# Peptides against a protein of PDB entry 7C96: the designs that were tried, part 89

Target 1, 73 residues: chain A of PDB entry 7C96
Amino acid sequence: PVIPDDFRCPISLELMKDPVIVSTGQTYERTCIEKWLQAGHGTCPKTQQTLTSTVLTPNYVLRSLIAQWCEAN

## One batch from the design tools (peptide; made by RFdiffusion4, then SolubleMPNN)

Design b2_p28_3_s1 (from b2_p28_3, 20 letters changed)
Fold by OpenDDE base, seed 1:
Structure b2_p28_3_s1 (fold): chain B 73 residues (1-73), chain A 28 residues (1-28)
Amino acid sequence: as target 1 above (73 residues)
Amino acid sequence: SAEQQKLQQQFQEFVEEVQKEREKKKLE
């Protein structure tokens, strides 16, 4: 089945396994956004907005939704 | 803006890089 766009990381373009939310509210795969930050970037990859914080917050709700979708498909 | 265009270009390049690396790892 077709993976919902909201379940795909903007960077990896794959189904997210460990989705995290950045300060802009955008969600990415943890490994992808960490690599972006480690490369010295201080912006949100998708929106180009400046990050007010480098804190990554686990998106447990989305993680659960993805898990439910995977179980059903 | 010019800055946003630059950042968008960097994003696109980063996406391509990550995609390439992931594809390579899947083959290993």
Scores: peptide ipSAE 0.508, ipTM 0.853, DockQ to the pose 0.922
Fold by OpenDDE base, seed 3:
Structure b2_p28_3_s1 (fold): chain B 73 residues (1-73), chain A 28 residues (1-28)
Amino acid sequence: as target 1 above (73 residues)
Amino acid sequence: SAEQQKLQQQFQEFVEEVQKEREKKKLE
């Protein structure tokens, strides 16, 4: 089955397992965005907007949607 | 802009790096 684009991490390009939201509202796989931040970047990878915070908020809604999709496919 | 293109290139390179690392882990 074709994976919906919204379910893919912009970095890993794979189905997200632990999606997190950055301050800009974009969602990434946790491990990917953490590596980006650890590399010294202070911007949103996809948009290059400056992050107002480095806090990563779990995207529980998306996680649930992905889980439902995986069960159905 | 030139700066925007540079940042986008850095992102693309980071993506490729992560992809290679994940592919390696899948084979291990």
Scores: peptide ipSAE 0.502, ipTM 0.850, DockQ to the pose 0.822
Fold by OpenDDE base, seed 5:
Parts: C-alpha cells; sequence; structure tokens
Structure b2_p28_3_s1 (fold): chain B 73 residues (1-73), chain A 28 residues (1-28)
C-alpha cells in the first residue's frame, strides 16, 4: 500500500510512530526532530524557519489517523 | 537565499544520515 505523504516524516521518510509538532506547525517523528535539535540546529528542518520554541507537541490527531490507516492496510 | 540553500543542504545531509542509521539498525 502507498503511504500518504502526510503520514511520512520529512526526515526519516517513513511512517511516523510518534509525530510531534514544532513551533512552525510542521510535524516530524519525535526521535528525528530531537536529534536535529540536539545537533545544535535552531530551525525547522523542512521549512528552514527559525524555531521560536523547542517545545514538541504530540500530534494526537495524526497519530490516530496513522493508526487507523495501519489497521486498514 | 544563500542561507536557505545552506540550511536545505544541511537538512538533506541529515536525512541521509538518519536513513543510514535506520538501515543499519534493520540489519542488526
Amino acid sequence: as target 1 above (73 residues)
Amino acid sequence: SAEQQKLQQQFQEFVEEVQKEREKKKLE
């Protein structure tokens, strides 16, 4: 089955398991964005926008959608 | 911009790094 683009992490390029939202509104796999931040970057990987916060907010809606997709496929 | 291009390049390199790490884990 073809994985929807919105379900893929821009970094891992894989189906997200723990999607989190950064200050710019972009969603990434938690482990990926944490590694990015730990590497000393202060920007949003995909958009290159400066992050106003390093807080990562769980994207529960997307997590649920992905779970439903996985169950159906 | 030049800055955006630089950041995009860093992003691409990071993506490649993450992919390599994940591929390695799958083989272990």
Scores: peptide ipSAE 0.509, ipTM 0.852, DockQ to the pose 0.926
Fold by OpenDDE base, seed 4:
Structure b2_p28_3_s1 (fold): chain B 73 residues (1-73), chain A 28 residues (1-28)
Amino acid sequence: as target 1 above (73 residues)
Amino acid sequence: SAEQQKLQQQFQEFVEEVQKEREKKKLE
C-alpha cells in the first residue's frame, strides 16, 4: 500500500516508528533527527529554520495514526 | 539565497547518507 506522505520521515523517507516534533513544528523519525543534531546542526533539516530548542517532543497523535494505518494495511 | 541553497544541499546529502546506512544495515 501507498504510505501517506505525512507518515514518512523527511530524512529516512520511511514510515516513522518514533515520530518526534522539533521546535519548528516539523516531525521526524527520532533516530534521524538525533543523528542530525549530533552532527552539529542547529537547524530544522527540511525547513532550514534555526531551532529554538533541541528538545524533541514525541508526536503521539501521529504515532497513533500511523499505528492505525498499519493495522488497516 | 546562497546560504539556503547550501543548507538544502547539506540536507540532501544527509538524507542520502542515512538511507545508505539503512540499506547497508538491512543487508547485514
Scores: peptide ipSAE 0.501, ipTM 0.851, DockQ to the pose 0.880; fails the geometry check

Design b2_p28_3_s2 (from b2_p28_3, 20 letters changed)
Fold by OpenDDE base, seed 1:
Structure b2_p28_3_s2 (fold): chain B 73 residues (1-73), chain A 28 residues (1-28)
Amino acid sequence: as target 1 above (73 residues)
Amino acid sequence: SAEQKELEQEFQKFIEEVKKEKEKKKLE
């Protein structure tokens, strides 16, 4: 089945397992965005916006939606 | 802008690095 674009990490381009939201509102796979930040970057990879915070907030809603999609497909 | 283009290039490079790393791990 075709994976919805909103369910794919902008970095890995794969189905997200642990989606997290950055300060800009964009969602990434936790592992991917953590590596980006650890590499010394202070911007949102997709939008190039400067991050106001390095706090990563779990996207529980999206995680649930992805889980439901996986169960159905 | 020039800055935005630079950041985009860095992002694209990072994407390729992540993909390469994952491919490498799958072969291990």
Scores: peptide ipSAE 0.297, ipTM 0.765, DockQ to the pose 0.882
Fold by OpenDDE base, seed 3:
Structure b2_p28_3_s2 (fold): chain B 73 residues (1-73), chain A 28 residues (1-28)
Amino acid sequence: as target 1 above (73 residues)
Amino acid sequence: SAEQKELEQEFQKFIEEVKKEKEKKKLE
């Protein structure tokens, strides 16, 4: 089945397994955004906004929605 | 802006790198 766009990481373009929220409110796969930050970037990849914090907050709601979708498809 | 285009290009390059890395791991 077709994967919803909101369930795909903007970087990997794949179904997210460990989605995290950055300070701009955008969600990415943890591994992908961590590599972006480790590369020396201080911006949100998709929006190009400067991050006010490098803290990554787990998106438990989205994680649950993805899990439910995977079970149904 | 010029800065915006530069950041977008960096993002695209990063996406390609992640893709290549995943393809490599899939074959291993």
Scores: peptide ipSAE 0.299, ipTM 0.767, DockQ to the pose 0.863
Fold by OpenDDE base, seed 4:
Order: C-alpha cells, then structure tokens, then sequence
Structure b2_p28_3_s2 (fold): chain B 73 residues (1-73), chain A 28 residues (1-28)
C-alpha cells in the first residue's frame, strides 16, 4: 500500500514508528532526528530553520494515525 | 543562498548516511 507522505520521516523516508516534533513544528522519526542533533546540527533538517530548542515532543496524534493506518493496511 | 544550499547538501548527505547505515544493519 501507498504510505501517506505525512507518515514518512523526512530523513529515513520510511513510515515513522516514534514520531517526534521539533521546535519548528516538523515531525521526524526520533532516532533519525536524534542522530542529526548528535551530529552537531542545530537546524531543522527539512526546513533548514534554526531550532529554538532541541527538545523533542512525541507526536502522539500522528503515532495513533499511523497505527490505525497500519492496522487497516 | 549559499548557506541554504550547504545546509541542503548536508541534509541530503545525512539521508544517504542513514540509508546506508540501515542497509548495513539489515545485512548483519
């Protein structure tokens, strides 16, 4: 089945399992964005905007939507 | 801008790194 674009991590390009939101509002797979930050980057990978915070907020809504989609497909 | 292009290149490079890392891990 075709994976919705919003369900794919901009980094891994795969279905997100643990989506997290960065300060810019973009969502990434936790593992991917953590690696990005650990590599010394302080910007949002997709938008290239400077992050005001390195805090990662779990996107529970999206996580649920993805889970529902996976269950149906 | 030049900075924007550089950041874009870094992003693309990182994507490739993540990709190959996953491929390597999958083979292990």
Amino acid sequence: as target 1 above (73 residues)
Amino acid sequence: SAEQKELEQEFQKFIEEVKKEKEKKKLE
Scores: peptide ipSAE 0.288, ipTM 0.761, DockQ to the pose 0.886
Fold by OpenDDE base, seed 2:
Structure b2_p28_3_s2 (fold): chain B 73 residues (1-73), chain A 28 residues (1-28)
Amino acid sequence: as target 1 above (73 residues)
Amino acid sequence: SAEQKELEQEFQKFIEEVKKEKEKKKLE
């Protein structure tokens, strides 16, 4: 079925398995955003905004929503 | 802005890199 856009990582364009929130509020797949940061970038890939922090916060709510969607589809 | 456009290009480039990496990993 069609994957909701909000469930796709802006980088990988795939269904997120370990979604994390950056300081801008945007959510990415952990591995993708970590690679971005490790590459020396200090901005949010999607919004182009400068990150105020490099802390990655697990998006448990979205993870749950994705899990529910996967279960139903 | 010019800076934003540059960042967008970097983002697009990174997307392609991730894509290629996934393809490579899939073939391994």
Scores: peptide ipSAE 0.306, ipTM 0.770, DockQ to the pose 0.862

Design b2_p28_3_s3 (from b2_p28_3, 20 letters changed)
Fold by OpenDDE base, seed 2:
Structure b2_p28_3_s3 (fold): chain B 73 residues (1-73), chain A 28 residues (1-28)
Amino acid sequence: as target 1 above (73 residues)
Amino acid sequence: SAASKELQEEFQKFVEEVKEELEKKKLE
């Protein structure tokens, strides 16, 4: 089955397992965005907007939706 | 702009780096 675009990390382009939200509202796979931040970047990878915070908030809603999709497909 | 193009290129390079790392992990 085709993976919905909303379920794919903008960086890895793979199904997200641990989606997190950055200050800009974009969601990424945790490991991908952490690698980006560790590389010294302070911007949102996809939009290049400056991050107002480096705090990563778990996207539990999306995580649940992905889990449900995986169970159904 | 030139600046935005450069930033986008940096992102694309990072994407490719992550892709390569993921491919490596899949082979291990």
Scores: peptide ipSAE 0.444, ipTM 0.828, DockQ to the pose 0.815
Fold by OpenDDE base, seed 3:
Structure b2_p28_3_s3 (fold): chain B 73 residues (1-73), chain A 28 residues (1-28)
Amino acid sequence: as target 1 above (73 residues)
Amino acid sequence: SAASKELQEEFQKFVEEVKEELEKKKLE
């Protein structure tokens, strides 16, 4: 089945398993964004906006939506 | 801008790196 774009990580381009939200509101796969930050970057990969915080907030809503989609497909 | 282009290229390279790593893991 065709994976909805909103369910794909902007970095890995794959279905997200552990989606997290950065300070800009953009969502990424946890592993991917952590790798970006560990590489020394302090910006949002997709938007290039400076992150006001490096805190990664789990996107439980999206995680649930993806799980539901996987159950149906 | 020139700065924007450089940042975008950096992002694309990072994306490709992650993609390659994930592809290798899938084949294991």
Scores: peptide ipSAE 0.445, ipTM 0.828, DockQ to the pose 0.818
Fold by OpenDDE base, seed 5:
Structure b2_p28_3_s3 (fold): chain B 73 residues (1-73), chain A 28 residues (1-28)
Amino acid sequence: as target 1 above (73 residues)
Amino acid sequence: SAASKELQEEFQKFVEEVKEELEKKKLE
C-alpha cells in the first residue's frame, strides 16, 4: 500500500518510526533531525525557519496513527 | 529569494546524503 505523505519524514522520505516535533511545529524522524542539528544547523530543514529551541518533542499522536496504519496494511 | 534558495539547496543535499546512507544500510 502507498504510505501517506504525512507519515513520511521530510528528510528520509520513509515511514517515520520515532517522529519528533521541532520548535517550528514540523515533524521529522528523530535520527534525521538529530543528524541535521548535530551538523550545526539551527533551522528547520523543510521550512528554513530558525529554531527557537533544539528540544525535540515526541509526536505520540502521529506515532500512534502510523502504528495503526501499519496494522491495517 | 537567494537566501531561501541557498537554504533549500542545503536541505536537498542533506536529503540526498540521508537517502544514500539509508540505501547503503538496506543493502547490508
Scores: peptide ipSAE 0.439, ipTM 0.826, DockQ to the pose 0.864
Fold by OpenDDE base, seed 4:
Structure b2_p28_3_s3 (fold): chain B 73 residues (1-73), chain A 28 residues (1-28)
Amino acid sequence: as target 1 above (73 residues)
Amino acid sequence: SAASKELQEEFQKFVEEVKEELEKKKLE
């Protein structure tokens, strides 16, 4: 089945398993965004906005929605 | 802007890098 765009990581383009939200509000797969930050970047990959914080907040709602979608498909 | 374009290019290169790494892992 077709994976909803909102369920895909902007970096890996794959279904997210551990989605996290950055300060800009954009959501990424944890592994992908951590790699980006570790590379020394201080911006949001997708929007290019400067991050006001490097804190990654788990997107539990999205994670749950993805899990439900996977079970249904 | 030039800066914006450069950042976008960096992102695209990073995306490609991640893609290649993921593909490599899937083959292992």
Scores: peptide ipSAE 0.440, ipTM 0.828, DockQ to the pose 0.885

Design b2_p28_3_s4 (from b2_p28_3, 20 letters changed)
Fold by OpenDDE base, seed 3:
Formats: sequence, C-alpha cells, structure tokens
Structure b2_p28_3_s4 (fold): chain B 73 residues (1-73), chain A 28 residues (1-28)
Amino acid sequence: as target 1 above (73 residues)
Amino acid sequence: SEEQKKLEEEFKKFIEEVKEEKEKKKLE
C-alpha cells in the first residue's frame, strides 16, 4: 500500500520508526536527524530554520498513528 | 538567498548519503 507522506521521514523518505520533533516542530526519523546534527548542522533540514534547541522530542502521536496504519496494512 | 541555496544543496547531499548508506546495509 501507499505510505502517507506525513509518515515518511523528510530525510530517508521511508516510514518512520522512531519519529522525533525538533524545535521548529518538524518531525524526522531519530537516526536521520541525529546524523544531521552530528554533522555540524544547526538548522532544520526541511525548513532551514535555525534550531533554538537540539533537544529531540519523541512524537508519540505520530508513532501511534503509524503503528495503527501498519496494523491495517 | 545564496545561503538558503547552499543549505538546500547540503540537504540534498545528505539525503543521497542516507540513501546510499541504507542501500549498502540492505546488501549486507
């Protein structure tokens, strides 16, 4: 089945397993955004906005939605 | 802006890097 765009990581373009929210509100796969930050970037990959914090917050809502989708498909 | 263009290019390169890395992992 077709994976909803909102369930895909902007970096990997794959279904997210551990979605996390950055300070700008954008969500990415944890491993992808961590690699981005580790590479020395201080901006949001998708929006290019400067991050006010490097804290990554788990997106439990999205994780749940993805889980439900996976169960149905 | 020029800065924005640079950041966009970096993002594109990063995407390709991640793609390549995952492809390699898939073959292993």
Scores: peptide ipSAE 0.326, ipTM 0.782, DockQ to the pose 0.912
Fold by OpenDDE base, seed 2:
Structure b2_p28_3_s4 (fold): chain B 73 residues (1-73), chain A 28 residues (1-28)
Amino acid sequence: as target 1 above (73 residues)
Amino acid sequence: SEEQKKLEEEFKKFIEEVKEEKEKKKLE
């Protein structure tokens, strides 16, 4: 089945396993965004907006939605 | 803007880098 766009990491383009929210509200796979930040970037990859914080917040809601989708497909 | 264009290009390059890294790991 086709993976919903909202369930794909903007970086890896794969189904997210550990989705995290950045300060801009965008969600990425944890490992992908961490690599981006470790590379010295201070912007949101998708929107190019400056991050007000480098804190990554787990997106539990999306994680649950993805889990439900995986169970149904 | 030119700055945004630059950042967009960096993002695209990073995507390719991540993809290449994942492909490499699959071969190991």
Scores: peptide ipSAE 0.328, ipTM 0.781, DockQ to the pose 0.913
Fold by OpenDDE base, seed 1:
Structure b2_p28_3_s4 (fold): chain B 73 residues (1-73), chain A 28 residues (1-28)
Amino acid sequence: as target 1 above (73 residues)
Amino acid sequence: SEEQKKLEEEFKKFIEEVKEEKEKKKLE
């Protein structure tokens, strides 16, 4: 089945397993965004906005939605 | 803007890097 765009990481383009939200509100796979930040970047990859914080907040709602989708498909 | 273009290029390069790394990992 076709994976919804909202369930795909903007970086890996794969189904997210551990989605996290950055300060801009964009969601990424934890591993991908951490690598981006560790590389010295201070911007949101997708929106190019400057991050006001490097704190990553787990997107539990999306994680649950993805899990439900996986069970149904 | 030029800055926006630069950031987009960096993003595209990073995406390709992640892709290559994952491909390499799957082969190992």
Scores: peptide ipSAE 0.322, ipTM 0.777, DockQ to the pose 0.918
Fold by OpenDDE base, seed 4:
Structure b2_p28_3_s4 (fold): chain B 73 residues (1-73), chain A 28 residues (1-28)
Amino acid sequence: as target 1 above (73 residues)
Amino acid sequence: SEEQKKLEEEFKKFIEEVKEEKEKKKLE
């Protein structure tokens, strides 16, 4: 089945396993965004907005939705 | 803007880098 766009990491383009929200509200796969930040970038990869914080917040809602989708497909 | 263009290019390059790393890891 086709993976919903909202379930794909903007960087890896794959189904997210550990989705995290950045300060701009965008969600990425944890490992992908961590690599981006560790590389010295201070912007949101997709939107190019400046990050007000480097804190990554787990997107539990999305994680749950993805889990449910995976169970159904 | 020049800044926006630069950031977009960096993002594109990063995506390719991640893709390349995954491909390399897959071959190992």
Scores: peptide ipSAE 0.311, ipTM 0.774, DockQ to the pose 0.883

Design b2_p28_4_s1 (from b2_p28_4 with E3L D14Q E18D E19R N23E M24Y D25E)
Fold by OpenDDE base, seed 5:
Structure b2_p28_4_s1 (fold): chain B 73 residues (1-73), chain A 28 residues (1-28)
Amino acid sequence: as target 1 above (73 residues)
Amino acid sequence: SSLRETLESMGLSQEQIDRILAEYEAAK
């Protein structure tokens, strides 16, 4: 089945397994955004805004929605 | 590449695209 775009990481373009929210409100796969930050980047890949925090907040709602979709497909 | 085309369609700057592509490659 076709994976909804909102369920794909903007960087990897793959179905997110561990979606996290950055300070700008954008959601990425944890491993992808961690790699980005570890490389010394302090901006949001999608919006180019400077991150006010490097804290990554798990997107539990999206994780649940993805899990439900995976169960049904 | 598919990723580059996707990033371009998102309206990102060339600099951002290049950085994202580099990190994408490193994460493979």
Scores: peptide ipSAE 0.251, ipTM 0.774, DockQ to the pose 0.076; fails the geometry check
Fold by OpenDDE base, seed 1:
Structure b2_p28_4_s1 (fold): chain B 73 residues (1-73), chain A 28 residues (1-28)
Amino acid sequence: as target 1 above (73 residues)
Amino acid sequence: SSLRETLESMGLSQEQIDRILAEYEAAK
């Protein structure tokens, strides 16, 4: 089945396993966004806005939705 | 190529796309 776009990391385009929210409200795969930040980038990949914080907040709701979708498909 | 096209459709600058592509490769 087709994976919903909202379930894919904007960077890897893969189904997110550990989705995290950045300060701009965008969600990414933790590994992807961490590498992005570690590479010295301080912007949101999708919006190009400067991140007001480098804190990554787990998106538990999305994680749950993805898990439910995976079980059904 | 698919990733590049996706990023382009998002309206990102070429520079930003190149940076994201680099990180994508590193993430694989």
Scores: peptide ipSAE 0.245, ipTM 0.769, DockQ to the pose 0.076
Fold by OpenDDE base, seed 3:
Structure b2_p28_4_s1 (fold): chain B 73 residues (1-73), chain A 28 residues (1-28)
Amino acid sequence: as target 1 above (73 residues)
Amino acid sequence: SSLRETLESMGLSQEQIDRILAEYEAAK
């Protein structure tokens, strides 16, 4: 079935397996956003806002929702 | 649609699109 847009990483467009939240509140796949930061970018890919922190917070709620969807599909 | 078209539909700047495309390719 079709993957819900909110479950896809804004960068890879793939189903997120390890979703993390950046300082702007946007969520990305950990691997994708880490590569973005490692490449020297200090902005949020989707919003273009400057990141006030490079700390990545696991999005446990979204992880759970994705897991539930995967179990049903 | 292509990744570029998707990113364009998101309203991202051309600069951001180019950067995201580069990172996307590197992630594959």
Scores: peptide ipSAE 0.260, ipTM 0.776, DockQ to the pose 0.074
Fold by OpenDDE base, seed 2:
Structure b2_p28_4_s1 (fold): chain B 73 residues (1-73), chain A 28 residues (1-28)
Amino acid sequence: as target 1 above (73 residues)
Amino acid sequence: SSLRETLESMGLSQEQIDRILAEYEAAK
């Protein structure tokens, strides 16, 4: 079935496996956003807002929702 | 590409689009 948009990384457009939240509140696949940051970018890919922090917070709620969706589909 | 079109629809600058596309390729 069709993957819910909120379950896909804004960068890779793929189902997220390890979703993390950036300072702007947007969620990305960990590997994608880490590469973005490692490349020297200090902005949120989707919103273009400057990141106030480079700390990545695991989005456990979304991870759980995705896991449940995957099990059901 | 579909990704480029998606990024364009998000209102991102061309520079941001190019950077994201580069990261997308690196993430594959």
Scores: peptide ipSAE 0.252, ipTM 0.773, DockQ to the pose 0.076

Design b2_p28_4_s2 (from b2_p28_4, 9 letters changed)
Fold by OpenDDE base, seed 1:
Structure b2_p28_4_s2 (fold): chain B 73 residues (1-73), chain A 28 residues (1-28)
Amino acid sequence: as target 1 above (73 residues)
Amino acid sequence: SSLEETLRSMGLSEEQIERILAEYEAAQ
């Protein structure tokens, strides 16, 4: 089945397993965005906006939606 | 690559694309 675009990490383009929200509101796979930050980048990969915080908030809603989708497909 | 083309279609700058590609490659 075709993976919904919103379920794919903007960086890896893979189905997200641990989606996290950055300060800009964009969601990424945790490991991907952590690597980005660890590499010294302070911007949002997709929007190029400067991150006001490096705090990563778990996107539980999306995580649940992805899980439900995986169960159905 | 497909990732590069996708990133470009997302409207990202060449610099961002290059950085993301590097991180993507390192993550594999």
Scores: peptide ipSAE 0.223, ipTM 0.753, DockQ to the pose 0.076
Fold by OpenDDE base, seed 2:
Structure b2_p28_4_s2 (fold): chain B 73 residues (1-73), chain A 28 residues (1-28)
Amino acid sequence: as target 1 above (73 residues)
Amino acid sequence: SSLEETLRSMGLSEEQIERILAEYEAAQ
């Protein structure tokens, strides 16, 4: 089945396993965005907005939705 | 590549695209 776009990391384009939200409200796979930040980037990959914080917040709702989708497909 | 085309469609700068592609490749 086709993976919903909202379930895919904007960077890897793969189904997210550990989705996290950045300060701009965008969600990425944790490992992807961590690498981005560790590389010294201070912007949101998708929106190009400057991050007001480097704190990554787990997107539990999305994680649950993805898990449910995976179980059904 | 399809990824590159996707990143461009997202409105990312060429510099960002290059950086993201590098990270994507490293993850593969």
Scores: peptide ipSAE 0.234, ipTM 0.760, DockQ to the pose 0.075
Fold by OpenDDE base, seed 3:
Structure b2_p28_4_s2 (fold): chain B 73 residues (1-73), chain A 28 residues (1-28)
Amino acid sequence: as target 1 above (73 residues)
Amino acid sequence: SSLEETLRSMGLSEEQIERILAEYEAAQ
């Protein structure tokens, strides 16, 4: 089945397993965004907005939606 | 590449594409 675009990390383009929200409200796979930050970037990969914080918040809602989709497909 | 074409179709700037490609390669 085709993976919904909203379930794919903007960086890896793969189905997210540990989605996290950055300060701009965008969601990425945890490992991908951590690597981005470690590389010295202080902006949101998708929007280029400056991150006001490097705190990564788990996106439990999206995680649940992805889990439901995976169970059905 | 297929990934580059996909990122471009998403409406990302060339600068964003270049940066994301670098991170993608590092993740593989």
Scores: peptide ipSAE 0.231, ipTM 0.757, DockQ to the pose 0.077
Fold by OpenDDE base, seed 5:
Structure b2_p28_4_s2 (fold): chain B 73 residues (1-73), chain A 28 residues (1-28)
Amino acid sequence: as target 1 above (73 residues)
Amino acid sequence: SSLEETLRSMGLSEEQIERILAEYEAAQ
């Protein structure tokens, strides 16, 4: 089945397993955004906005929605 | 690449696309 766009990481384009929210409100796969930050980047890949914080907040709601979708498809 | 095409369609700048592609490739 077709994976909903909101369930795909903007960077990897793959179904997110551990979605996290950055300070700009965008959600990415944890490993993808951590790699981006570790590379020395301080901006949001999608919006190009400067990150006001490097804190990554787990997107529990999205994680749950993805899990439900995976079970049904 | 297909990823590059997608990133471009997302409205990202060429600079950001290049940076994302570099990080994506490093993750492979």
Scores: peptide ipSAE 0.236, ipTM 0.763, DockQ to the pose 0.077

Design b2_p28_4_s3 (from b2_p28_4, 8 letters changed)
Fold by OpenDDE base, seed 1:
Structure b2_p28_4_s3 (fold): chain B 73 residues (1-73), chain A 28 residues (1-28)
Amino acid sequence: as target 1 above (73 residues)
Amino acid sequence: SSLEETLRSMGLSDEQIERILAEYLAAQ
């Protein structure tokens, strides 16, 4: 089965396991965005907007949707 | 690469793509 685009991390292009939302509203795999930030980048990889916060908010809804999809596929 | 093509399709600048690719490779 084809993985829905919205379930893939914009960076890794892999099915997200621990999706987190950045201040711009974009969602990434936690490990990917953390490494991005640790490297000294302060922008959103997808939008290039400056992050107003480095807080990463778990995307529980998406995590649930992905889990449901994985169970069915 | 597939990643580069994807990032390109997202309308990202060359500079941003290079930065993302660097981080992606570092994570591998």
Scores: peptide ipSAE 0.173, ipTM 0.720, DockQ to the pose 0.076
Fold by OpenDDE base, seed 4:
Structure b2_p28_4_s3 (fold): chain B 73 residues (1-73), chain A 28 residues (1-28)
Amino acid sequence: as target 1 above (73 residues)
Amino acid sequence: SSLEETLRSMGLSDEQIERILAEYLAAQ
């Protein structure tokens, strides 16, 4: 089945397992964005906007949607 | 570049890296 674009991490392009929201509102796979931040980058990989915070907020809604999709496919 | 090295260390394919680098360069 075709994975919806919104369910894929902008970096890895893989189905997200632990989606998190950054300060710019973009959602990434936790592991991907953590590696990015740990490497010393302070910008949003997709938009290149400076992150006002390095806090990562779990996207529970998206996680649930992905889980439901996985069950159905 | 350091950016490319970071992306490479994340296990991304050449295609993925090229896409991200292109977007990054275009935004500069």
Scores: peptide ipSAE 0.299, ipTM 0.815, DockQ to the pose 0.627
Fold by OpenDDE base, seed 2:
Structure b2_p28_4_s3 (fold): chain B 73 residues (1-73), chain A 28 residues (1-28)
Amino acid sequence: as target 1 above (73 residues)
Amino acid sequence: SSLEETLRSMGLSDEQIERILAEYLAAQ
């Protein structure tokens, strides 16, 4: 089955396992965005907007949706 | 690469694409 675009990390292009939300509202795989931040980048990879915070918030709703999709497919 | 094409389609600047590729493409 075709993986919904919203379920893919904008960076890895893979199905997200641990999706987190950045200050711009975009969601990424935790590992990907953490590496991005650790590299010293202060912008959102997708939107290029400056991050107002480096706090990463787990996207539990999306995680659940992805899990349900995976179980069904 | 498919990743580069995807990033371009997302409207990212060349600079951002280069950064992302440098950090993540090598890990794929």
Scores: peptide ipSAE 0.146, ipTM 0.688, DockQ to the pose 0.077
Fold by OpenDDE base, seed 5:
Structure b2_p28_4_s3 (fold): chain B 73 residues (1-73), chain A 28 residues (1-28)
Amino acid sequence: as target 1 above (73 residues)
Amino acid sequence: SSLEETLRSMGLSDEQIERILAEYLAAQ
């Protein structure tokens, strides 16, 4: 089945397994965004806005939606 | 499509695309 675009990480383009939200509200795969931050980048890849915080918040809602989709497909 | 094409369609600047591509390669 076709994977919904909202379920794919903007960076990896793969189905997100551990989606996290950055300060700008955008969601990425944890591993991808962590590497981005560790490389010294302080901006949101998608919006180019400066991150007000480097805290990564788990997107439990999206994680659940993806899990439900995977279960049904 | 390629990662670059996807990022470009998202409206990202050339600078950001280059940075993201660099990280993508590092993740391989």
Scores: peptide ipSAE 0.184, ipTM 0.727, DockQ to the pose 0.075

